# Peptides against a protein of PDB entry 4N78, part 11

Target 1, 186 residues: chain A of PDB entry 4N78
Amino acid sequence: HFQVICRLLGYQGIAVVMEELLKVVKSLLQGTILQYVKTLMEVMPKICRLPRHEYGSPGILEFFHHQLKDIVEYAELKTVCFQNLREVGNAILFCLLIEQSLSLEEVCDLLHAAPFQNILPRVHVKEGERLDAKMKRLESKYAPLHLVPLIERLGTPQQIAIAREGDLLTKERLCCGLSMFEVILT
Target 2, 155 residues: chain B of PDB entry 4N78
Amino acid sequence: MAELQMLLEEEIPGGRRALFDSYTNLERVADYCENNYIQSADKQRALEETKAYTTQSLASVAYLINTLANNVLQMLDIQASQLRRMESSINHISQTVDIHKEKVARREIGILTTNKNTSRTHKIIAPANLERPVRYIRKPIDYTILDDIGHGVKW

## One batch from the design tools (peptide; aimed at target 1 R173 C176, target 2 G110)

Design b1_p11_1 (made by RFdiffusion4)
Pose (drawn by RFdiffusion4):
Structure b1_p11_1 (pose): chain A 186 residues (1-186), chain B 155 residues (1-155), chain P 11 residues (1-11)
Amino acid sequence: as target 1 above (186 residues)
Amino acid sequence: as target 2 above (155 residues)
Amino acid sequence: PPPSLSTFQPP
């Protein structure tokens, strides 16, 4: 699903959705969640030690039950507090997962562009063979496929300018050195 | 474009009217052959001149049509080339617009991005100079090697 | 270092 969502939205669609999800998270954190955090913070026990081991685990469970009774009995703890937090969590997961799908989408695009952009994989080297001497030979084999230099050789100035722009857009993808989840959290 | 204007404004309309002139002039020439036959004292001679005019009328109508047909074809060939150049120009404009819309979309998502500081190195990197193997040499115990450290006491 | 990606540079 995320793969399809990435393709149909594109960069502009994904960007707006992320910007809008930030507004939603802001609305919840500075809104209903903040209201309930301030309310439950008062219902909280002002102080709460961690009992020594001596008391034993059953007596510690009893102690936490009494100290946190008002939290355990709070009627809207699930229907509101947990619900709102789940929505924020899902919004964060969407941003993370959608970026991963975009990264897969970009890398595949780049793999198909490599033949037209003079990008060769490492070649096997037998005895008496140097990659330096061989990679250059392989580059000659695929020389007719190098798009920008061919158009600069036979193309009109208009065709050349458009080729340069398109070639730049094809080789520059987010997965080459950029990320978003960090900015989302920040 | 100059050849097209010449075809559309003069040669086609002109060659066309020259055809209409043939329409009117031939009906005169048909009457003249009938009159020249009637006035003619020599019926055989007047028939041979009618035949001459008939053959000439045929050669003329075929020439006028051929000339006009070549002009109409040249006009259509030129117009076909115009559409060919126009489509090429429209396609470039389209490609340019697509590049622009993409730049706008990437600018929009670029706000939500930062550098991912990732690098690539080796599993093991040996030091520039490996440790020299130091030979063992026996030397006595020396109770003076610390005399220069702190407030020593020489003996 | 990461390559410079000009198409993703904001204003």

Design b1_p11_1_s1 (made by RFdiffusion4, then SolubleMPNN; from b1_p11_1, 4 letters changed)
Fold by OpenDDE base, seed 5:
Structure b1_p11_1_s1 (fold): chain B 186 residues (1-186), chain C 155 residues (1-155), chain A 11 residues (1-11)
Amino acid sequence: as target 1 above (186 residues)
Amino acid sequence: as target 2 above (155 residues)
Amino acid sequence: APPVLPMFQPP
C-alpha cells in the first residue's frame, strides 16, 4: 500500500504530505499534549527512583504502577492525552513507512538505470575465470546501452542536454544519503 | 514546402481531372467501338480494332492512376515528415517541463531531509548504585486544571 | 512517351 502511495504521489506529493503531517504533529505537541504534560509534571512524584533489579519485573512494575496510579487512572488522560499521543505516534510511523517505501522504489530505479549508466553489477568469479576478463566482457556487453554517450553521438544538442539532466536526476536519489525520518526525530 | 504545395495545388488536382476526363473519353471510345462493330461489314477487323483501343485505354488509365498514386504517396510522406518534426518539438518541450517539475519536487522534498547518520548501537548502561526501597507516599491530586484544555487544532 | 487515351471528337 505504501509503495502504491509513493508511486502515485511522487516526490512532490510526498513532500506535501510530510509537511502537513509535521504541522499536525507540531500542533498536537504544542497544544493539548503540552498542557497535559505540564499539569502532570506538577503532580508527578518529586522522588521517583529506580527500584532494585532484585525486585524482578513484577516488583518493578508494581512499584511504578503504584507511584503513577492516580495519574494512570485519570480518565481525561486516557481519553484525550493518550489519544493525541497515539495520533503523533501514527504520524511518525506513517512518515517512517513512507520513507522506507520511497527508498525501495529509488533503489529499484537505480538498479534499472544502472545498465544504461555504465554501472556494472558485482561479478562473482567462478573457478577458472579471470576477473579482469569477465569485467571486460561485461563492459563490452553493456557499452552499447550507455545512454548519455549514445545520445551524445547520435542526438541533437537539445536531446543531449535533456539526456544529461535526466541522467543526473536518475543518479541523485534520497536513498543515497538523505533521510526525512531523521529530521522528524529531531 | 514548395514541393508539397505543387503536389497539393497542381499535380494531384491535375491528375484527378485527367482521370475524370479519361472516364468521359472511355465512354466515347466504347460508343465508337460499338457503333463501328455494328456498321462494319468486316466484323473481324472491327473486333481487332476494339481490342486495340481497349488495350490502349487500359494502358493509359493505368499510367494515370500510377502517376496520381505516386503523387499522393509523396504528399503523404512529406506530411508525415512534418508531423514527425512537430512531434519531436512537442516531445522536447514536454521533457523539458517534466525535468523542471522534477527539479522543483526534488527541492521541496530536499528541504525535509538531512544526511543519514551511521547506525548507532544503543548501549544500555546499568545504574552504578543500587537504591534502597523507598516507602510509598501517595498525595491527593486535583485534575480540575485540565478541564479547560481542548483537543487541539486539526490541520 | 506515356500512352494517351485517344481523343474522340463526335463526328
Scores: peptide ipSAE 0.084, ipTM 0.623, DockQ to the pose 0.004
OpenDDE base, seeds 1, 2, 3, 4: peptide ipSAE 0.074, 0.081, 0.076, 0.081; ipTM 0.612, 0.613, 0.607, 0.618; seed 2 fails the geometry check

Design b1_p11_1_s2 (made by RFdiffusion4, then SolubleMPNN; from b1_p11_1, 4 letters changed)
Fold by OpenDDE base, seed 4:
Order: C-alpha cells, then structure tokens, then sequence
Structure b1_p11_1_s2 (fold): chain B 186 residues (1-186), chain C 155 residues (1-155), chain A 11 residues (1-11)
C-alpha cells in the first residue's frame, strides 16, 4: 500500500504529506505533550534512585511503575497524552514507511536505469571465470544502451540538454544520501 | 509547405478532374468506335482501330491513376513527416515540463531531508568484566498492561 | 477525329 501511495503521490505529493505530518507532530509536541511533560516533571518524585540492577528489568520496571503509579493513573495522561503520543508514533511510523517505500522505488529506478547510465551490475564471478573478461563482456553488451552518449551523437542540442538533465535527475536520488526520517526525529 | 499545398490544392484535385474528364472522353471514344465499326466497309480495319483506341485509353487512364496515386502517396509522406516533427516538438515540451516539475518536487522534498548520518554504531563496548550474572529471579512480567498501547497494525 | 485521351507518358 505504501508503495502505491508513493507512486501516486510522487516526490511532490510525498513532500506535501510529510510537511503536513510534521506540522501536526510539531503541534502535538509543542502543545499538549509539552504541557503534560511539564506537569509530569512537577509531580515526578524527587527521589527516584535507580534500583540495583540485581532486581532485573522486571523488578526495575515494577519499581518505576510503583513510583509513578499516581502519574500513570492520571486520567488525562492516559486519555490525552498517551493518545497524542500514539498519534506522534503513528506519524513517525508513517513517515518511516513512506521513506522506506520511496527508497525501494528509487533503488528500483536506479537499477533499471543503470544499464543506460554506464553502471555495470555487480558481477558474481563463478569459479573459473575471469572477472576482467566478464566485465568487458558486460561493458560491450551495455555500451549501445548508454543513453546520454547516444543522444549526444544523434540528438539535437535540445535533446542533449534534456537527456543530461534527465540523467542527472535519475542519478540523484534521496536514497543515495538523504533521509527524511532523521529530520522528523529532530 | 509549398509542395504540400500544391499537392492538396492543385495536383490531386487536378488529377481527380482529369480522371473525371477521361470518363467522359472514354464514352465518346466508345461511341466513335461503335459508329465507325457500323459504317466501315472494312470491319477488320475498324476492329483494329477500336483495339488501338482501347489500348490507348487504358494506358491513359492507367497513367492518370498512377500519377494521382503517386501524388497522394507523396502528400501522405509529407504529412507524416510534419506529424513526426510536431510530435518531436510536443515531446520536447513535455519532457521539459516534466523535468521542471521533477526539479520543483525534489526541491520541496529536499527541504525535508538531511544527510544520512552513518551512525557509527558506537560499539557498546560491553564492559569486559562480565559481572557474574547474579541469578535474577525472573518474576513473570505481566505485559498485558502494554496491550492497550500497541495497536499492532497488521501490515 | 475521335477525341484523343492524353498519351501515356512512361515514367
């Protein structure tokens, strides 16, 4: 489903959705969640010593649960704050899934474009085959498919310009070095 | 452009008119041949003349048809070439627009991106001193309290 | 004289 969404929205649509989600998350974090966090900080027990590690994770959790029991049982925290946190979590998850789906689409596009961009696939050398010979064979096989050089030879100046720009756009993908998710986490 | 116009406005209509006129002329030739055959004392000569006129008429019509057909084919070739040029222009515009749209879209999404920090996995150097696992009595953690938090969206 | 159709001009 996320792949379909990514395909339908494209970069622009994804950007719009992400921007809106960021606004929502920001609003939740700066508004209701912040207020609850401030309130929680005020009521937080001053003496919350780390229980000895000897109690194990369950014992530690129970200890903290006991210390924070009154806070956890706070109705507004449960209904509003946790719900908002869930919404934030869902938004983050959604963004993550969109980014993953987009990355997959971009990788697929890169793989499909590779033969046309003089990008040779990683050659699995079987035992007994010379890597160099196989590489040369692949180069020869894909040489006629190199789009930009082909258009540079046969195309009009306008076509060449478009081909170069298209090639650049094809090569420059988010998955190569950019992450949206990291921005969301900040 | 001028050649196509000549074909459309002059040559092809002219060829069609010539064929129509030829039809009328063929009727006259037929009438002449019939009358000539009836009136001629030498029927063999009249027949030979009729054959000659028939052959000439057929050749003339064939010529007119061939000329017209060639003109039509030429017209179609020119039109096809024009269409290809138009298609090329449209494709160029379309590609330019698509590239522009893509650039705009990428700028928009780019604002929402940061460089992938290869988080060097800080090797949590497990402190070498494996503190002797103190026998933790695992009390069963009732995880049912978490049931209300995680709506496992079955993807 | 019979009407003469235009002569076939060989291409």
Amino acid sequence: as target 1 above (186 residues)
Amino acid sequence: as target 2 above (155 residues)
Amino acid sequence: SPPVLPMFQPP
Scores: peptide ipSAE 0.092, ipTM 0.604, DockQ to the pose 0.005
OpenDDE base, seeds 1, 2, 3, 5: peptide ipSAE 0.086, 0.078, 0.077, 0.076; ipTM 0.590, 0.585, 0.587, 0.598

Design b1_p11_1_s3 (made by RFdiffusion4, then SolubleMPNN; from b1_p11_1, 4 letters changed)
Fold by OpenDDE base, seed 3:
Structure b1_p11_1_s3 (fold): chain B 186 residues (1-186), chain C 155 residues (1-155), chain A 11 residues (1-11)
Amino acid sequence: as target 1 above (186 residues)
Amino acid sequence: as target 2 above (155 residues)
Amino acid sequence: SPPYLPMFQPP
C-alpha cells in the first residue's frame, strides 16, 4: 500500500503530504495536547513524596494510584487527549513507512539503472577464476549499455544535455544520504 | 515547404487529371483503331497502325503512372521527415519539462530531509574503475548504503 | 519528350 502511495505521489506529492502532516502534528502538540498537559500540571499533587519503600511494590502502586486517581479518572484525558496522541503517533508512523517505502523504490531504481551507468555488480569469483579476467569480461559485456557515452557519440547536443541531466537525476536519490524521518523526530 | 505545396497543389493533382484524361483518350484510340480496321481495305496496315497506337498508349500511361507515383512518394517522404522533426521537437520539450518538474519536486522534498549520520567507517568503495572523474562537483553519492538494502529483496 | 497520347481529333 505504501509503495503504491509513493509511486502515485512522487517526490512532490510526498513533500506536500509530509508538510501537511507536520503542520497537523504541530497543531495537535501546541494546541490540545499542550492544554491538557498544562491542566494536568495544575492538578498534579504538589508534593508527591516517594512513599517509603516499606509499603512494598503493591502499596507504592496503590499510593500513586490514589494520588493520581483524579487525573486518571479525568474523562477528557482518557478520551480526547489519548485520541490526539494516537493521531500524532499514526502520523509519525505514516511518515516512517512512507520514507521506508520510498527508499526501497529508489534502491530498485538505482539497481535497474546501474547497467546503463557503468556500475558493475560485485562479482563473486569462484575458486580458480582470475578476478581481473572476469571483470574485463563484465566490462566488455556492459560497455554497449553505457547510455551517456552512447548518446554523446550519436546524439544531438540537446539529447546529450538531457541524457546527462537524466543520468544525474537517476544517480541522486534520497536513500543515498538523506533522511526525512530524522527531521520529523527533531 | 514550397516543394511540398507544389506537389500537393500542382503536380499530384495534375498527374491524376492527366491519367483520367488518358483514360478517355485511350477509349477514343480504341474506337478509332476498331473503326479503322473495319473500314480499311488494307487490314494489315490497319493492324500495324493499331499496334503502333497500342505501344504508344502503353508507354504514355506507364510514364504518367511512374511520374505520379514518384511524386506521391516524394510527397510522403517530405511529410514523413516533417513529422519526424515535429516528433523530435515535442519529445525534447516533453523531456525538458519532465526534468524540470523532477528538479522542483526534489528541491521540495529536499527541504524536509537531513543528512544521515553514516558512520565514517563505511569505506566508500570507490568503484575500482576510476571512471574519469566526471566532475561531479557534488559529493559522491555513497551507493554502499544500497548494498545492505538490496540483500533482503530476493527477486 | 514524354510520349503523350495523341489527342484524337475526330477526322
Scores: peptide ipSAE 0.134, ipTM 0.583, DockQ to the pose 0.005
OpenDDE base, seeds 1, 2, 4, 5: peptide ipSAE 0.125, 0.130, 0.126, 0.120; ipTM 0.591, 0.583, 0.600, 0.596; seeds 2, 5 fail the geometry check

Design b1_p11_1_s4 (made by RFdiffusion4, then SolubleMPNN; from b1_p11_1, 4 letters changed)
Fold by OpenDDE base, seed 1:
Structure b1_p11_1_s4 (fold): chain B 186 residues (1-186), chain C 155 residues (1-155), chain A 11 residues (1-11)
Amino acid sequence: as target 1 above (186 residues)
Amino acid sequence: as target 2 above (155 residues)
Amino acid sequence: SPPELPMFQPP
C-alpha cells in the first residue's frame, strides 16, 4: 500500500503529506502532550525514594501504586493524552514506512536507469574469466544505451539540456544520502 | 506557409476547376465526334479523327488528375510535417514543465531531509582489483543548487 | 471547330 501511495503522490505529494503530518505531530507535542507531561511532573512525588527492600515485593508494589495512584487516576481521566500519543506514533510510523517505500522506489529507478547512465552491474566473474575482459564486454554491450552521450551527439541543444537535467534528476535521489525520518526524530 | 497557401487556395481549386471544365469539354468533343461521323462522307477518316480526340482526351484527363493528385499529396505532406513540428514543440514544453515540477517537488521534500550520518565505514581496503565501485558518491544532493532556480513561480 | 482540350505536357 505504501508503495502505491509513493508512486501516486510522487515527491511533491509525499512532501505535502509529510509536512502536514509534521505540523500535526508538532501541534500534538506542543499542546496536549506537553501539558500532560508538565502536569505529570508536578504531580510526581518529589521524593520517590526506592522503598526499603525490607517491605518485600508486595509492599514495594503497593508503595509504588500508592505513590503513582494520582498519576494513574489522572491518566485514566486523560485518555485523550494516550490517544494523542497513539496518533503521534502512527504518524511517525507512517513517515517511516513512506520513506522506506520511497527509498525502494528510488533504488528501483536507479537500477532501471543504470544501463542508460553508464553504470555497469557488478560482474560475477566465473572461475577462469578475466574480470577486465568481462567488464570490457559489458561496457561495449551497454555503450549504445548511454543516453546522454547519444543525445549530445545527435540531439538538438534543447534536447541535450533536457537530457542532462533528466540525467541529473535521475542520479540525485534521496536514498543516496538523505533521510526524512532522521529529521522527524530530531 | 506560402507554398501550402498556394496549394490550398490556388493550385488545388484550380485543378478541380480545370477537371470540371474538362468534363464539359469532353461532352462537346463527344457530340462533335458523333455528328462528324454521321455527316462525313468518309467514315474512315471520321473514325480516325474520333480516335485521335479520344486519345487526346484521355491524356488530358490523366494529366489533370495526376497534377491534382500530386498537389493534394504535397499539401498533405506539408501539413503532416507541420503537425510533427508542433508535436515536437509540445513534447519539449511538456518535458520542460515536468522537469521543473520535479525540481520543485524535490526542493520541497529536500527541506524535510537531512544528510544521513554515513558512519565512516572504515576504508575496507578493497583489494587492488577495484571493482569500480559504482561510487555512489553519496554527494549530498546539494538541493541548494536548486535554490537559485526556485525564486520564480509563486504558486 | 473542335473544342481544344488541354494538351498532356509530359513532365
Scores: peptide ipSAE 0.074, ipTM 0.577, DockQ to the pose 0.005
OpenDDE base, seeds 2, 3, 4, 5: peptide ipSAE 0.068, 0.069, 0.068, 0.067; ipTM 0.580, 0.581, 0.597, 0.592; seed 4 fails the geometry check

Design b1_p11_2 (made by RFdiffusion4)
Pose (drawn by RFdiffusion4):
Structure b1_p11_2 (pose): chain A 186 residues (1-186), chain B 155 residues (1-155), chain P 11 residues (1-11)
Amino acid sequence: as target 1 above (186 residues)
Amino acid sequence: as target 2 above (155 residues)
Amino acid sequence: DNPIFTHTKNF
């Protein structure tokens, strides 16, 4: 699903969805969640020690039950507090997962562009063979596929300018050195 | 474009009217052969001149049509090439707009991004100079090696 | 400028 969502939205669609999800998270954190956090903070026990081991686990469980009774009995703890938090959590997970799908989408695109952009994988080296001397030979094999230099050789200035722009857009992807989840959290 | 204007404004309309002139001039020439036969004293001579005019009328109508047909074809060939050049120009404009829309979309998502500081190194990196193997040499106990440390006491 | 074209590449 995320894979399809990435393809259909593109960069502009994903960006506006992320910007809108930030507005939703802001609306919830500074809104209903904040209201209920301030309310439950007063219902909270002003102080609450952690009992020594001596008291034993069953007596510690009893102690936490009494100290947190008002939290445990709060009627809207699930239907409101947990619900709102779940929505915020899902919004964060969407941003993370959608960026991962976008990274996969970008890397595949780059793999198909590598033959037309003079990007060769490492070649096997037998005895008496140097990669330096061999990689250059392989580059000659795929020389007819190097797109930008071919158009600069036979193309019109208009075709050359358009090729240079398109080549730039093809080789520059977010997965080459950029990320978003960090900015989302910040 | 100059050859097209010449075809559209003069050579086609002109060669076309020259065809209409043939329409009117041939009906005159048909009457003249009938009149020249009637006035003629020599019916066989007047027939041979009618034949001459018939053959000439045929050669003329075939020439006028051929000339006009070549012009119409040249016009269509030129117009076909115009559409070929126009499509090429439209395609470049389309590519240019696509590039622009993509730049706009990337700029929009670029706001939500930062550098991912990732690097690549080796599993093990040996030091530039490996530790020298130090030979063992016996030496006596010396109770004076600390005399220079702090407030020593020499003996 | 746009960071997609000026970013530091990881590799």

Design b1_p11_2_s1 (made by RFdiffusion4, then SolubleMPNN; from b1_p11_2, 7 letters changed)
Fold by OpenDDE base, seed 3:
Structure b1_p11_2_s1 (fold): chain B 186 residues (1-186), chain C 155 residues (1-155), chain A 11 residues (1-11)
Amino acid sequence: as target 1 above (186 residues)
Amino acid sequence: as target 2 above (155 residues)
Amino acid sequence: DDIIFTYKRTR
């Protein structure tokens, strides 16, 4: 589903969606969530000491439950605040999954374009074979597929310009060194 | 463009008219040859004359057809060339627009990106001093409060 | 070559 969304929206559509999501998240965080957090801070016990380990896990749990009773019993926290937090979480997950899906698409594009851009994979060398010889053979095999040099030889000036720009656009991808998710987390 | 116009407006219509006129003339020649053969005392001579006229007529028609065909072919070649040029122009414009749109889109999404960096793990620091244990107050915990929290199996 | 995706130099 996310792959389809990425393909449908493209870079521009993804950008728009991400911007709107960021606005929504910001609104939730600075609005309702902040208000509840402030309220929770007011009811939070000022001093909460660690219970003795001798009380065991059940006793420790009961201790903290008692200390946080006012918070746990706050009905609006469960219904409204947690719901808003869930929405924020979903938005974050959405952004993550979109970025991952986009990265996959970009990697696929790069891989498909590689033979046409003189990007050759490193060949496995068996014992007794020279890497250089194999690479030269591979280069010779794919040399006719090099698009930009081919167009430079056979194409019009306009075609050459377009080919060069296309080549650049193909090589430059977000997955090569950029992250949207990190921006969202900040 | 001038050549194409000449072909379309003058040469091809003219050739078609000439060919049509030739048809009419051929009918007249045929009638003449038939009548000449019937009326002639020397049938052999009349036949030879008919052969001569037939050969001449066929040659003339062949010439007209060939000329017309060549003109039509030339017209089609010119039109094909024009279409190819138009297609090329449209393709260039389309590609230019697409590249531009892509650049714009990339700039927009680029604003929402930063360099990939290793995630900084938040280190939880344990308190240095264990606080003195506070007397534990045993109160029954109602665990049903948590029933709606989490992905637990609703029994 | 205009880099389309300007690597924001992390300060």
Scores: peptide ipSAE 0.067, ipTM 0.804, DockQ to the pose 0.241
OpenDDE base, seeds 1, 2, 4, 5: peptide ipSAE 0.078, 0.063, 0.056, 0.056; ipTM 0.805, 0.809, 0.810, 0.811; seeds 1, 4, 5 fail the geometry check

Design b1_p11_2_s2 (made by RFdiffusion4, then SolubleMPNN; from b1_p11_2, 8 letters changed)
Fold by OpenDDE base, seed 2:
Structure b1_p11_2_s2 (fold): chain B 186 residues (1-186), chain C 155 residues (1-155), chain A 11 residues (1-11)
Amino acid sequence: as target 1 above (186 residues)
Amino acid sequence: as target 2 above (155 residues)
Amino acid sequence: EDIIFTYKRTR
């Protein structure tokens, strides 16, 4: 699903969705969640001493239940605060999954474009074969596919300009050095 | 443009008219040949004249058809070339617009990005010796280890 | 060369 969303939205659509999600998250964090956290801090027992082990597990549980009674009985915590936290969590997960899916798409694009851009993978050399010789053969094999040099030789000035820009756009991808998710966490 | 216009407005219509006129002329020639053959005392001579007119007529029609066909082909070639030029222009504009849109989109999403902290994650160099998966031996949890931590009953 | 994605150089 996320892969399809990435394909449909593209960079622009993803940017818009991410911006809106960030606004929502910010609103939730600075508004409702902050208020509940403040309230919880106020109602939190100032002194919560560990009960004696002699009370056993049931007694210890009852002790904490009693100490936290005001928090547990705070109905809005379950209905509103936890829901808001779920929304924030979902937003974070959504952003993560979108970035991962986008990265996969970008990697695929880079891999598909690689032969046309003179980007060759390191070939696995079997024992006894010279890496340099194999790489040279590979370079020679794909040399006719180099798009920019081909267009520079055969194309019009306008085509050359477009090819160069297209090549640059193909090479420059978010996955190469940029992270959206890190921005969301900050 | 001038050549195409000339073909469309003058040469091709003119060729069509010429073919039509040729049809009328052929009918007249046929009538003449028929009458000449009937009235002539020398039937052999009349037949030879008819043969000559037939050959001339066929040559004339062939020439007119060939000329018209060539003009039509030339017209089509010019039109095809014009269409190709238009297509090229449209493609160029389309590509330029797409590139521009892509750049705008990238700027927008770029605002939402930061540099990946390549934490030099120390390549966890897989220890050369793949530690044999230590069979998870369920060691019973010795709870007595925690007996000294806290107010536990020392027995 | 207009780098489309401005790698924010960590100053």
Scores: peptide ipSAE 0.050, ipTM 0.807, DockQ to the pose 0.228
OpenDDE base, seeds 1, 3, 4, 5: peptide ipSAE 0.042, 0.041, 0.046, 0.043; ipTM 0.811, 0.808, 0.815, 0.814; seed 4 fails the geometry check

Design b1_p11_2_s3 (made by RFdiffusion4, then SolubleMPNN; from b1_p11_2, 7 letters changed)
Fold by OpenDDE base, seed 2:
Structure b1_p11_2_s3 (fold): chain B 186 residues (1-186), chain C 155 residues (1-155), chain A 11 residues (1-11)
Amino acid sequence: as target 1 above (186 residues)
Amino acid sequence: as target 2 above (155 residues)
Amino acid sequence: ADPIFTYKRTR
């Protein structure tokens, strides 16, 4: 599903969606969630001593439940605050999944473009084959597919310019060194 | 452009008219040859005249057809060349627009990106000797050692 | 025209 969304939206659509999600997340964090956190800090027991180990695990749990009873029973916390946190979480997950899907698409594009851009894959040399001979064979095999040099020889100046720009745009992808998710996490 | 216009407006229509006129003329020539053969006392001479007229008529028609065909072919070649030039221009514009749109989109998404902190992944030189994964025996952490630390009831 | 994505790599 996310792959389809990435394909449909493209860079521009993804940017718009992510910007809006960031706005929503910031609004939720700085608004409602912050207010609830402040309120919770105010009602938090100032002195929460570790219960005696003698109470056992059930007793300790009950003790903490009692100490936090006011917080747990705070109806707005369960309904509004947790819902907002879920929304934030979903937004973050959505951004992560979109970025991952986009990265996969970009990698696929790079792989498909590689033969046309004189980017040769690292060939696994089987035992007994000379690496140099195999690389030369690959270079010779793909040499006719080098698009920019081909257009530079046969194309008009306008076509050459477009080919060079297209080549550059094909090579420059977000997955090569940029992260959107890191921006979302800051 | 002037050549194409001349072909479309003058040469091809003119050739079609000439061919039609030739058809009418051929019918007249045929009638003449038939009548001449019937009325002539010298049938051999009449036959030779008929052969001459037939050859001339066929040559004329062949010439008209060839001229018309060449003009049509020339017209089609000119039109094909014009279409190819138009297609090339449209493609160039389309590609330019696409590149521009892509650059705009990339600028927009670029604002939302930061450089990947490439942690210098130390090339984990896989140690040559795959040390047998030492079976991590989870020793249960005995927390009873902490039982004496704090206000616990000394039983 | 500096490539849009390479510009951020060099800072």
Scores: peptide ipSAE 0.070, ipTM 0.759, DockQ to the pose 0.221
OpenDDE base, seeds 1, 3, 4, 5: peptide ipSAE 0.072, 0.060, 0.071, 0.059; ipTM 0.763, 0.761, 0.765, 0.763; seeds 1, 4, 5 fail the geometry check

Design b1_p11_2_s4 (made by RFdiffusion4, then SolubleMPNN; from b1_p11_2, 7 letters changed)
Fold by OpenDDE base, seed 5:
Structure b1_p11_2_s4 (fold): chain B 186 residues (1-186), chain C 155 residues (1-155), chain A 11 residues (1-11)
Amino acid sequence: as target 1 above (186 residues)
Amino acid sequence: as target 2 above (155 residues)
Amino acid sequence: PDPIFTYKRTR
């Protein structure tokens, strides 16, 4: 699903969605969640001493339950605050999954473009074969596919410019060194 | 442009008119030949003259048709060439626009990105014991492992 | 051509 979404939206659509999600998250965090946190801080027991271990686990639990009774019974916390936190979590998860899916698409694009851009994979060398010889053979095999040099030789100046731009755009991908998710987490 | 215009506006219409006029003229020639044959005392001469006129008329019509056909073909070739040039131009514009849109989109999404924190590779504390340099056998990275990633897992 | 994504790598 996320792959399809990435394909459908493209960079622009993804950016728009991410920006809107960030706005929503920010709004939730700075608005409702902040208010609830402030309220919770106000109602938090100022002094909560550790009960004696002699009360056992049930007694300790009851103690803390009693101390936090006002918080636990705060109905709006469960209904609104936790829901908002879920929404934030979902938004973050959504962003992560989109980024991952986008990265996969980008990698696929890079892989598909590689033969045309003189990017050759390292070939597995069988015992007794020289790596250099295989690489040279591979280079020779794919040399005619080098698009930019081909267009530079045969194309018009306009075509050359477009080819170079296309080559650059193909090489530059987010997955190569950029992360959106890190921005979302800050 | 001038040649195409001449073909479209002058030569082809002119050729069509000439062909039409030729038809009318042929009718006149036929009438003349018929009358001449009837009125002539020398039927053989009249017949020979008719043959000559017929041959000339046919040759003329053939010439007109050929000329017209060639002009039409030339017109079509010029138009085809123009269309190809237009197509190329449109394609160039389209590609330029697409590249621009892509750049805009990338800038937009780029604002939402930061450099991947390459986790400082923990200083590989060189183990104190210089293990004998095991000849780093460059295991070729088997990229076939990535072959399975590209299959659209229908979630 | 303004490298869109390359500029962020150098920092």
Scores: peptide ipSAE 0.043, ipTM 0.772, DockQ to the pose 0.253
OpenDDE base, seeds 1, 2, 3, 4: peptide ipSAE 0.043, 0.055, 0.042, 0.046; ipTM 0.772, 0.766, 0.770, 0.773; seeds 1, 2, 4 fail the geometry check

